# Designs tried in a protein design run: peptides against a protein of PDB entry 4ASU. Part 151

Target 1, 270 residues: chain A of PDB entry 4ASU
Amino acid sequence: ATLKDITRRLKSIKNIQKITKSMKMVAAAKYARAERELKPARVYGVGSLALYEKADIKTPEDKKKHLIIGVSSDRGLCGAIHSSVAKQMKSEAANLAAAGKEVKIIGVGDKIRSILHRTHSDQFLVTFKEVGRRPPTFGDASVIALELLNSGYEFDEGSIIFNRFRSVISYKTEEKPIFSLDTISSAESMSIYDDIDADVLRNYQEYSLANIIYYSLKESTTSEQSARMTAMDNASKNASEMIDKLTLTFNRTRQAVITKELIEIISGAA
Target 2, 83 residues: chain B of PDB entry 4ASU
Amino acid sequence: FTFASPTQVFFNSANVRQVDVPTQTGAFGILAAHVPTLQVLRPGLVVVHAEDGTTSKYFVSSGSVTVNADSSVQLLAEEAVTL

## One batch from the design tools (peptide; made by RFdiffusion4, then SolubleMPNN)

Design b2_p18_2_s2 (from b2_p18_2, 15 letters changed)
Fold by OpenDDE base, seed 2:
Structure b2_p18_2_s2 (fold): chain B 270 residues (1-270), chain C 83 residues (1-83), chain A 18 residues (1-18)
Amino acid sequence: as target 1 above (270 residues)
Amino acid sequence: as target 2 above (83 residues)
Amino acid sequence: LEEKIKEAQEFMEKLEKL
């Protein structure tokens, strides 16, 4: 490589390093906010799931319609965040299909569609875009919940798949159950909940769905920002190492050029 | 007893004497060992009576309340403020 | 040869200052 080529590469990598450092700082700020907002959201979300855990709602085996909701975002450069969710969605879809279930998919965030479109296009009901530019709000979750309920797909049960935040360096892809109104209303375990008006139960289910979606979005966002911060830090370190390597190569090449020129001067071959 | 909004936690697995909630079917008091029920909140006042005799008041916009067989209660408001 | 060496040294010094 010529000195010019090395210099060009050095300049390019230095620019990349500046970009990755800037992105790290942006991700860090978003992470700090997301973590603060996740604390109450987790209590709220776990509270919304308490009924399903305590009532042990079971879907009859003859019921075949299953909905998978994958939660991520539109934004890349966050390591395995999207691929982890997509992997679990694929696994769940395959298991359900093998069990003779009908599977439909909802993607929250464009990245889910980008990964699964070729293999699962016929199973997609809807993809929600414009996820991840701003922190998710309860309003956003309510819109998703409403669209799901109005989709015309009458699922019996479902799964919401998202990344749960553990720490700044760790997340875990998890699945939580979603039940249809009909499944909840017909569940034997719900018999202990006496005198529930059908309209009350419907409204309750709407809140429950919105609550779970909101919770999943908050967990996903925190996990994503943390992973992005780490990814950008790693990219910055890799760029630094490459800069060091290229600088050494530059110095060696410069010395070789000087030596060659000296030889040419001394030999009179110039 | 858990009482939270999406943005704030008021009670997390706390022991309380009574919680008065505004529901679409009417206001009712949740006492110890209340029968399991599901309700939807209407805009109104939530009153939490602590075991020490203190009373806290909250305004809620909407949401849900769950009373489980194990006497656990989840009060989940869309919006809530301390009064 | 001595003049060529001197020229080469001067060239090296210029290159080191680049």
Scores: peptide ipSAE 0.009, ipTM 0.826, DockQ to the pose 0.004
Fold by OpenDDE base, seed 3:
Structure b2_p18_2_s2 (fold): chain B 270 residues (1-270), chain C 83 residues (1-83), chain A 18 residues (1-18)
Amino acid sequence: as target 1 above (270 residues)
Amino acid sequence: as target 2 above (83 residues)
Amino acid sequence: LEEKIKEAQEFMEKLEKL
């Protein structure tokens, strides 16, 4: 490589390093906020899931319509955040199909669609875009819940798949159940809940869905920002190492060029 | 007893004497060992009676309340403020 | 020879500034 080529590459990598450092700082700020906002959201979301855990709601085997909601975002450069969710979605979809169930998919965030579109396009009901620029609100979750409920797809059971935050260096892709109004109302375990008006139950399920979606968004966001911070840190380190290597190469090449020119000058061949 | 909004936790697995909630079907008091039920909140006053005799008041917008067979209660409000 | 040495030094200085 010429000195010019090495210099150009050095400049490019230095610029990348500046960008990755800046992105790391932005991700760190977003992570700190997301982690703070996740604390109450987790209590709220886990509280909403308590019914399903305690009631042990089962979907009858004859019910074949299953909904998968994958929760991610539109934003890249966050390691395996999107691919982990997509992998779990694919696995779940394949398992359900093998069991003879009909599977439909909702993607929260454009990255899910980007990964799954070619293989699962016919299974997609809707994809929600513009996810991840701003912290998710309960209003956002409510919109998603409402659109799902109004989609006309009469699912019996569903799964929401998202990255649960563990620590700044760890997340886990998890699945939580979603149940239709019909499934919850017909569940034998619900018989202990007396005097539930049908309208009340419907409204309750609407809140439940919104609550679970909100929770999943908060977990996903926190996981994503943490992963992005780590990814940008790694990218910055890799850039630094590459700069060092290229600098050594530059110095060696420069010495070789100087030596060659000196020999040519001294020999009178130039 | 858990009482939370999406943005704030008021009670997390706490023991309380009684919780008065505004529901669409009417206000009711949740006592210890209340029968399992599901209700939807209407805008109104939530009153939490602690075991120590203290009473806390909250305004809630909407949400849900769950009373489980194990006497656990989840009060989940869309918005809630301390009064 | 002195001129060639000077040219070589100038060239080296130019390269060190890159």
Scores: peptide ipSAE 0.010, ipTM 0.822, DockQ to the pose 0.004
Fold by OpenDDE base, seed 4:
Structure b2_p18_2_s2 (fold): chain B 270 residues (1-270), chain C 83 residues (1-83), chain A 18 residues (1-18)
Amino acid sequence: as target 1 above (270 residues)
Amino acid sequence: as target 2 above (83 residues)
Amino acid sequence: LEEKIKEAQEFMEKLEKL
C-alpha cells in the first residue's frame, strides 16, 4: 500500500472512530433516560400481565390462529438486539406450525421486517415503522394496539416477543402471551371473576394489549440503547486498535520511501 | 395493591385498607378479600385508605382495575396525578 | 554508499525524535 493509501485509510478510520464515540455518548444518554422510564413502565406492564399469570388463561388446542408480535426498532448498530428477537420469532413460528397452528406475524420496527420479510412474507400482517427515534409513549403503544385490533385478523392467542432489560450488559429475549377477547371470555379460569360485562371486558382487553405493548417497547428500548452503547464502545476500541496498527505501518512505509528516495538521490539514478 | 400509570408508580405491592375507584359501571370500594373482578376506569377520583388511617387522593383518566382471588389489586391508569 | 545511507538514516531518525 502506498503512503497515500494508508493515510486515506487512517483518516477514514479516525472519522469512523469519532462517529462511533459520538454515537456511544448519544446511546448512553438515551439509555439513562430509558432505564429511568422503564422502572414505572415495568410495574405498569407487569401489573397488566398479572391477570394472565394468575388466571392461567389457556387457549384450547383446537384454536389454531396464533399471532406473533416481534418488538424491536428501525435502528441498527445495536448488536444482536434485532436478530435475537427475530430468532425467537422464527423458533416460535416453527413450533406453532409444527403444532398445526396458523401463524401471523406483526413486526414492531422495520428491522424485524428486514430480517423476516423474505422468509415469512406470507405471514406478515403489518409492520410498524418509525420506531426508536424517540422514546416510546403510551400513545404509540395505543396506536399499535388499535391497528392490531383493526387488522381483521382474528387470532386466538398470541406471543409478544421482546428484549427484556436485565442490566447495562445484559438483556434477555422473552415472550409474553396475548389473548383475544374471545379466548379470555371463554376461559374457564375466568369463572372466578364476577360477572363481567362484555363491553367492560372488551375495553379491559384493549387496555391490556396497549399496556403490554407499551411495556415491551420500554423494555426493548432500554435493551437496545444499552446494546448500542456497548456496540459503539467496541467499535471505537476496534477502530483505535486499527489506527495504531496503521500508524505503525505508515511509519514503516514512510521510512522505506524516504530510504528509497535517498538511495536514488545518492546513486544518481535520478 | 399496585397503583401505577405508564410513567409513575404510586403503590407497589402495598397493603391498604381500602381503595375507592371510579369505574364505568360506577364507583366502588375495594376492601380486603373483595371478590375477584375486572373493571375499566372512568375519569375520576381514586381514594386510597392506608392501614395507618391516612387517605390519599388521586385523579385518574382511563385505565383498568383488577381484583384477583389472592386479594392482589392492580390499578392501572393511563394518566394519574396526586391530588 | 551503504555508509552514507546509514548516516542518512541515523540523521533522519534523530530528526524524527526531535
Scores: peptide ipSAE 0.008, ipTM 0.827, DockQ to the pose 0.004
Fold by OpenDDE base, seed 1:
Structure b2_p18_2_s2 (fold): chain B 270 residues (1-270), chain C 83 residues (1-83), chain A 18 residues (1-18)
Amino acid sequence: as target 1 above (270 residues)
Amino acid sequence: as target 2 above (83 residues)
Amino acid sequence: LEEKIKEAQEFMEKLEKL
């Protein structure tokens, strides 16, 4: 490589490093906010799931309609965040299909659709776009819940798949159950709950769904920002190492050129 | 007893004497060993009676309340403010 | 030869300043 080629490469990599460092700082700021907002959201969301854990709601085996909600975002450059969710969605869909279940999919965030469109396009009910530019609100979750409930797809049970935040360096893709109104109403374990009007139960389920979606969005957002911060840090380090290697090559090449020129001057062959 | 909104936690697994909640079917008091129930909140006043005799008042918008067989209670409001 | 050496030294000094 000529000195000019090395210099051009150095300039390019230095520019990439500046971009990745800037993106790291932006991701860090968003992560700090997301982590703060996740604390109450987790209490709220886990509180909403408590009924399903305590009531041990079971779906009858003869019920065949299963809904999978995958939660991620539209935003890239966050490592394996999207692929992890998509991988678990694929696995779950395959297992359910093998069990003779009908599977429909909802994607929260465009990245889920981008990964699954070629193989699962016929199973998609809807994809929610414009996810991840701003922190998710309860209003956003309510819109998603309402759209699902009004979709006309009468699922029996479902799964919401999202990345749960563990730490700044760790997330885990998890699944939480969602149940239809009919499934809850028919559950034997619900008999212990006294004086539940049908309208009350319907409204309760609407809140429950919105609550779970909100919780999943907050977990997903926090996981994504932490993963993006890590990815940008790794990219910055890799760029630094490449700069060091190219700088050494530049210095060696420069010395070789100087040596050649000196030999030509001394020999009079120039 | 857990009382939270999406953005704020007021009580997290606390022991309380009584919680008065505004529901669509009417306001009722949740005492120790209350029968399991599910209700939805209407806009109104929540009053929490602590074991030490202190009372706290909150305004809530909408949401849900769950009383479980194990006497655990989840009060989940869309919006809530301390009064 | 002395002039060529001097030219080479001046060239090297210029390169070190770049």
Scores: peptide ipSAE 0.013, ipTM 0.823, DockQ to the pose 0.004

Design b2_p18_2_s3 (from b2_p18_2, 15 letters changed)
Fold by OpenDDE base, seed 4:
Structure b2_p18_2_s3 (fold): chain B 270 residues (1-270), chain C 83 residues (1-83), chain A 18 residues (1-18)
Amino acid sequence: as target 1 above (270 residues)
Amino acid sequence: as target 2 above (83 residues)
Amino acid sequence: LEERIREAEELLAKFEAL
C-alpha cells in the first residue's frame, strides 16, 4: 500500500471512530432516559398482562387467524436487536403455519419489514415507520393499536414479539399474547368475572392492546439503546486497534519511502 | 393493589383497605373481597384508603381497572395525578 | 548537487526523527 493509501484509510477510520464515539454517547443518554421511563412502563404493561395470565385465556384450536406483531425500530447499528425479533417472528410464523393457522404480520419499525418483506410479503398487513427517533409515547402506542384494530384483519389470537430489557448488557426476545375481543368474550375462564358489558369489554380490550404495545415499545427502546451503546463502543475499540495497526504500517512505509528516495538521490538515479 | 399510569407508579402490589374508582358505569368501591370484574375508567377521582387509615386522592383520566379472583387489583390510568 | 545533498540531509533528519 502507498503512503497515500494508508493515510486515506487512517483518515477514514479516524472519522468512523469519531462517529461511533458520538453515537455511543447519544445512545448512552437515550438509554439512561429509556431505563428511567421503563420502570413505570413495566409496572403498567405487566399490569395489563395480568388478566391474561390470571384468567389463563385460551384460544380454541379451531380458531385459525393469528397476528404476529414484531416490535423494533427504524434505526440500525444496534447489534442483533432487529434480527432477534425477526428470528422469533419467523419461528412463530412457521410453528403457527405448521399448526394450520393463518398468519398475518405487523411490523413496528421499518427494520422488521426490511428483514421479512421478501419472505413474508404476503403476510404483512402494515408496517409502522418513524419508530425510534423519539421515545415512544402512549399516544404512539394508541395510534398503533387503533390502526391494528382498524386493519380489517379479524385475528383470533396474536403474539407481540419484542426485546425485553434485562440489563445494560442483556435483553431477551419475548412473546406476549394478544387476544381479540371475541376470544376474550368467549373464553370460559372469563366466566368468573362479573357480567361485563360488551362495550366495557371492548373499551377495556382497546386499552389493553395500547398498554401492551406501549410496554413493548418501552422494553424494545431500552434494549435497543443499550445494544447500540455496546455496539458503538465495540466499533470504537475496533477502530482504535485498526488505527494503531495502520499507524505502525504508515511509519514503516514512510521509512521505506525515505530510504528509497535517499538511495535515488545518492545514486543519481533520480 | 397496583395503580399506575404509563409514566408513574402510585402503588405496586400494595395492600389497601379500599379503592374508590370512577368508572363509565359508575363509581364503585373495591374492597379486599370484591367480586372479579373489569371496568373502564372515566375521568374522575380515585380515592385510596390505606390499611393505616391514610387516604390518598388522585385524579385520573381514562383507563382500566381489573379485579381478579385472587383479590389483586390493577388500576391503570392513561393519566393520573396526585391531589 | 548541493540541493540534492540538502534534500538528503532533510530526509535523513526526518528519518532519524521517526
Scores: peptide ipSAE 0.022, ipTM 0.823, DockQ to the pose 0.004
Fold by OpenDDE base, seed 5:
Structure b2_p18_2_s3 (fold): chain B 270 residues (1-270), chain C 83 residues (1-83), chain A 18 residues (1-18)
Amino acid sequence: as target 1 above (270 residues)
Amino acid sequence: as target 2 above (83 residues)
Amino acid sequence: LEERIREAEELLAKFEAL
C-alpha cells in the first residue's frame, strides 16, 4: 500500500471512531432513560403476569393455534439482540410444529422480519415497523395489542419472546405466555375466580395483553440500548487498535520510501 | 398488594389493611383473605388503607385488579395520580 | 442529532458490510 492509501485508510477509520464514540454516548443516554423507565414497567408487567403464574393456566393439547410474538426493533448495531430473539422464535416454531401446532408469527420491529422472512414468510401475520426510534409507550403497546386482537387470527395460546434486561453487560432472551380469552375462560384453574362477567374478562384480557407487550418492549429497549452501547464501545476500541497498527505501517512505509529515494539519489549521482 | 401504573409504582408487595377500588360494576373493598376475583377498573378513586391507619387516595383512569388465592393483589392502572 | 445518528448508522453498516 502507498503512503497515500494508508493515510486514506487512517482518515476513514478515525472518522468511524468518531461516529462510534458519538453513538456510544447516545446509546448511553438512551440506556439511562430506559433503565429508569424499566423499573416501574417491570413491576407493572410482572404484576400482570402474576395471574398466569398463580392460576397455572394450561392450554388443552387439542388446541392447535399458537401465536409467537417476537419483540425487538428496527435498529441495528446492537450485537446479538435481534438474532437472539429470532433464534428463540425459530426454536419455538420448530418445536410447536413438531407437536402438530399451527404457528403464526408477529414481529415487533422490522429486524425480526428481516431475519425470518425467507424461512417463515408464510407464518407471518403482521410486522410492526417504526419500533425503537422513540421509547415505547403504553399507547404503543395498546396499538399492538389491539391489532393482534383484531387480526382475525383466533389463537389458543401464544408466546412473547423478548430480551430481558439483567445488567449493563447482560440480557437474556425470555418467553412469556399469552392466552386467548377462550383459553382463560375455559381454564379449570380459573374456576376459583368465580362470578366473572364475560365482558369483564374480555376487558381484563385486553389490558393483560397490552401490559405484557408494554413490559416486553421496555425490557427489549433497555437490553438493546445497553447492547448498542457495548457494541459501539467495542467498535471504538477496534478502530483505535487499527489506527495504531496502520500508524506503525505508515511509519515503516515512510522509512522505506525515504530509503528508496536516497538510493535513487546516490545511484543517479554515481 | 402491588399498585402500579406503567410509569410509577405506588405499592410493591406491601401489606395493607384494605383497598377500595372503583370497578365497572361498582366500588368494592379488598380486605385480607378476600375471595379470588378479577375486575376491571373504571375511572375513579382508589383508597388504600394502610395497617398504621393512614389512608392514601389515588385517581385511576382504567386498568385491572386481581385478587389471587394466595391473597396477593395486583392493582394495575393505565394512569394513576396521587391525590 | 437524530439525523447524525442515522448517517452514522448508515456509515457503520457500510463498514460492517466490508
Scores: peptide ipSAE 0.008, ipTM 0.846, DockQ to the pose 0.016
Fold by OpenDDE base, seed 3:
Structure b2_p18_2_s3 (fold): chain B 270 residues (1-270), chain C 83 residues (1-83), chain A 18 residues (1-18)
Amino acid sequence: as target 1 above (270 residues)
Amino acid sequence: as target 2 above (83 residues)
Amino acid sequence: LEERIREAEELLAKFEAL
């Protein structure tokens, strides 16, 4: 490589390092906010799931319609955040198909669509875009819930797949159940719940769905920002190492050029 | 007893004496041994009676309340404010 | 020759400064 080529590459990598460092700082700020907002959201979301855990709601095997909701965002540069969700979605879809279930997919965030669209295009109902620019709100979750309920797809059971936040360095892709109104109303375990009006149950289910979606969005966002912060830190370190290596190469190449020029002068070839 | 909104937690697995909730079907008082039920909140006043005799008041928007067989209660309001 | 010597000295100085 010429000195010019090395210099150009050095300049490029230095610029990348500046960008990744800036992105790390932005991700850190977003992470700090997301973690604060996750605390109440987790209590709220876990509270909404308590019924399903305690009632042990089961979907009859004869019911074949299954919905998969994958939760991520539109934004890249966050390590394995999107691929982890997509991998679990693929696995779940394959398992359900092998069990003779009909599978439909909802993507929250464009990255899910980007990964799965080629292989699962026929299974997609809808993809929600513009996810991850702003922190998710309960209103956002409600919109997603409403769109799902109004989609006309009469699912029996569903799975919401998202990254649960563990720590600044750890997340886990998890699945939580979603049940249709009919599945909840027909569940034998629900018989212990007294005086449930059909309209009340419908409204309750709408809130439950919105609650679970909101929770998943908050977990996903926190996980994503943390992962992005780590990814940008790693990228900055890698850029630094590459700068050091290229600087050494530059110095060696420069010495070689000078030596060559000296030999040419001394030999009289010039 | 858990009482939370999406943005704030008021009670997390707390023991309370009684919770009065505004439901669409009318006034609903949740006692420690209340039968399992599901209800939907209407905008209104929530009153939490603590075991120590303290009473806290909250204004809530819509939401849900779940009373489980194990006497656990989840009050989940879309919005809630302390009064 | 003097010019070549000067050029060589300049290059040598650059080399020693690396």
Scores: peptide ipSAE 0.020, ipTM 0.823, DockQ to the pose 0.004
Fold by OpenDDE base, seed 2:
Structure b2_p18_2_s3 (fold): chain B 270 residues (1-270), chain C 83 residues (1-83), chain A 18 residues (1-18)
Amino acid sequence: as target 1 above (270 residues)
Amino acid sequence: as target 2 above (83 residues)
Amino acid sequence: LEERIREAEELLAKFEAL
C-alpha cells in the first residue's frame, strides 16, 4: 500500500471510531433510562403473568391456531438482539408446524420482518414499525394489543418472544404464553375463580395482553440499549487497534520510502 | 399483595390486612383468604389496610385485580397516584 | 552533485527524526 492509501484508511477508521464512541454514549444514556423504567415495569409485567402461571391454563389438543409475537425494534448495531429473537421464533414455528399447528406471526419492530420475510412471509399477520426511537409507553403496548385483538385471527394459544434483561453484559431470549379469551374461559383450572362475568373476563384479557406486551417492550429495550452500548464499545476498541497497526505500517513504509530515495540519490539512478 | 402501575410500584409481595378496590361491579374488599376472583378496575379510590393498622389511599384509573387460590393478589392499575 | 548531497542530507535528517 502507498503512503497515500494508508493515510486515507487511517482517516476513515478514525472517523468510524468517533462515530462509534458517540453512538456508545447515546446508547449509554438510553440504557440508563431504560433500566430505571424497567424496574417498575418488571413488577407490573410479572404480576400480570402470575395468573397464567398459577392457573396452569392448558390449550386443548384439538385447537390448532398458534400466534407468535416477536419483540425487538427497527434499529440495528446491537449485536445479536434481533437474531436471537428471530432464531427462537423460527424454532418455535418449526416445532408447532411439526405438531400440526397453524402458525401466524406478529413482528414488533421491523428487524423481525427483515430477518424472516423470505422464509415466513405467508405467516406474517402484521409488523409494527417505528419501534425503538423513543422509550415504549403503555399506550404503545395498548395499540399493539388492540390491533392484535382486532386482527380477525382467532388464535387459541400464543407465544411472546423477547429478550429479558439480566445485566449490562447479559440478556436472555425468553418466551411467555398468551391465551385467547376462549381458551381462558374454557380452561378447567379457571373454575376456581368465582363469578367471572364474560365482559369482565374480556376486559381483563385486554389488560393482560397490553401488560405483557408492555413488559416485553421494556425488557427488550433495556437489553437492546445495553447490547448496543457494548457493541459500540467493542467497535471503538477494534478501531483503536487498527489505527495503531496502520500507524506502525505508515511509519515503516515512510522509512522504506526515504531509504529508497537515499539509495537512488547516492547511486545516481534518479 | 402486589400493587403497581407500569411506572411505579406501591406494594411488592407485601402482607396486608385488607385492600378495598373500585371495580366495575362495585366496591370490593379483599380480605385474607378471599375466594379467587378476577375483576376490572374503574376509576376510584384504593384503600390499603396494613397489618400494623396504617391505612394508605390511592387513586387509580383503570386496570385489573386478581385474587389467586394461594391468597396472592395482583392489583395492576394503568395509572395510580398516592393521596 | 552538491544539490544531490544536500538532498541526501535532508532526507537523512528526516530519517533520523523518525
Scores: peptide ipSAE 0.024, ipTM 0.827, DockQ to the pose 0.004; fails the geometry check

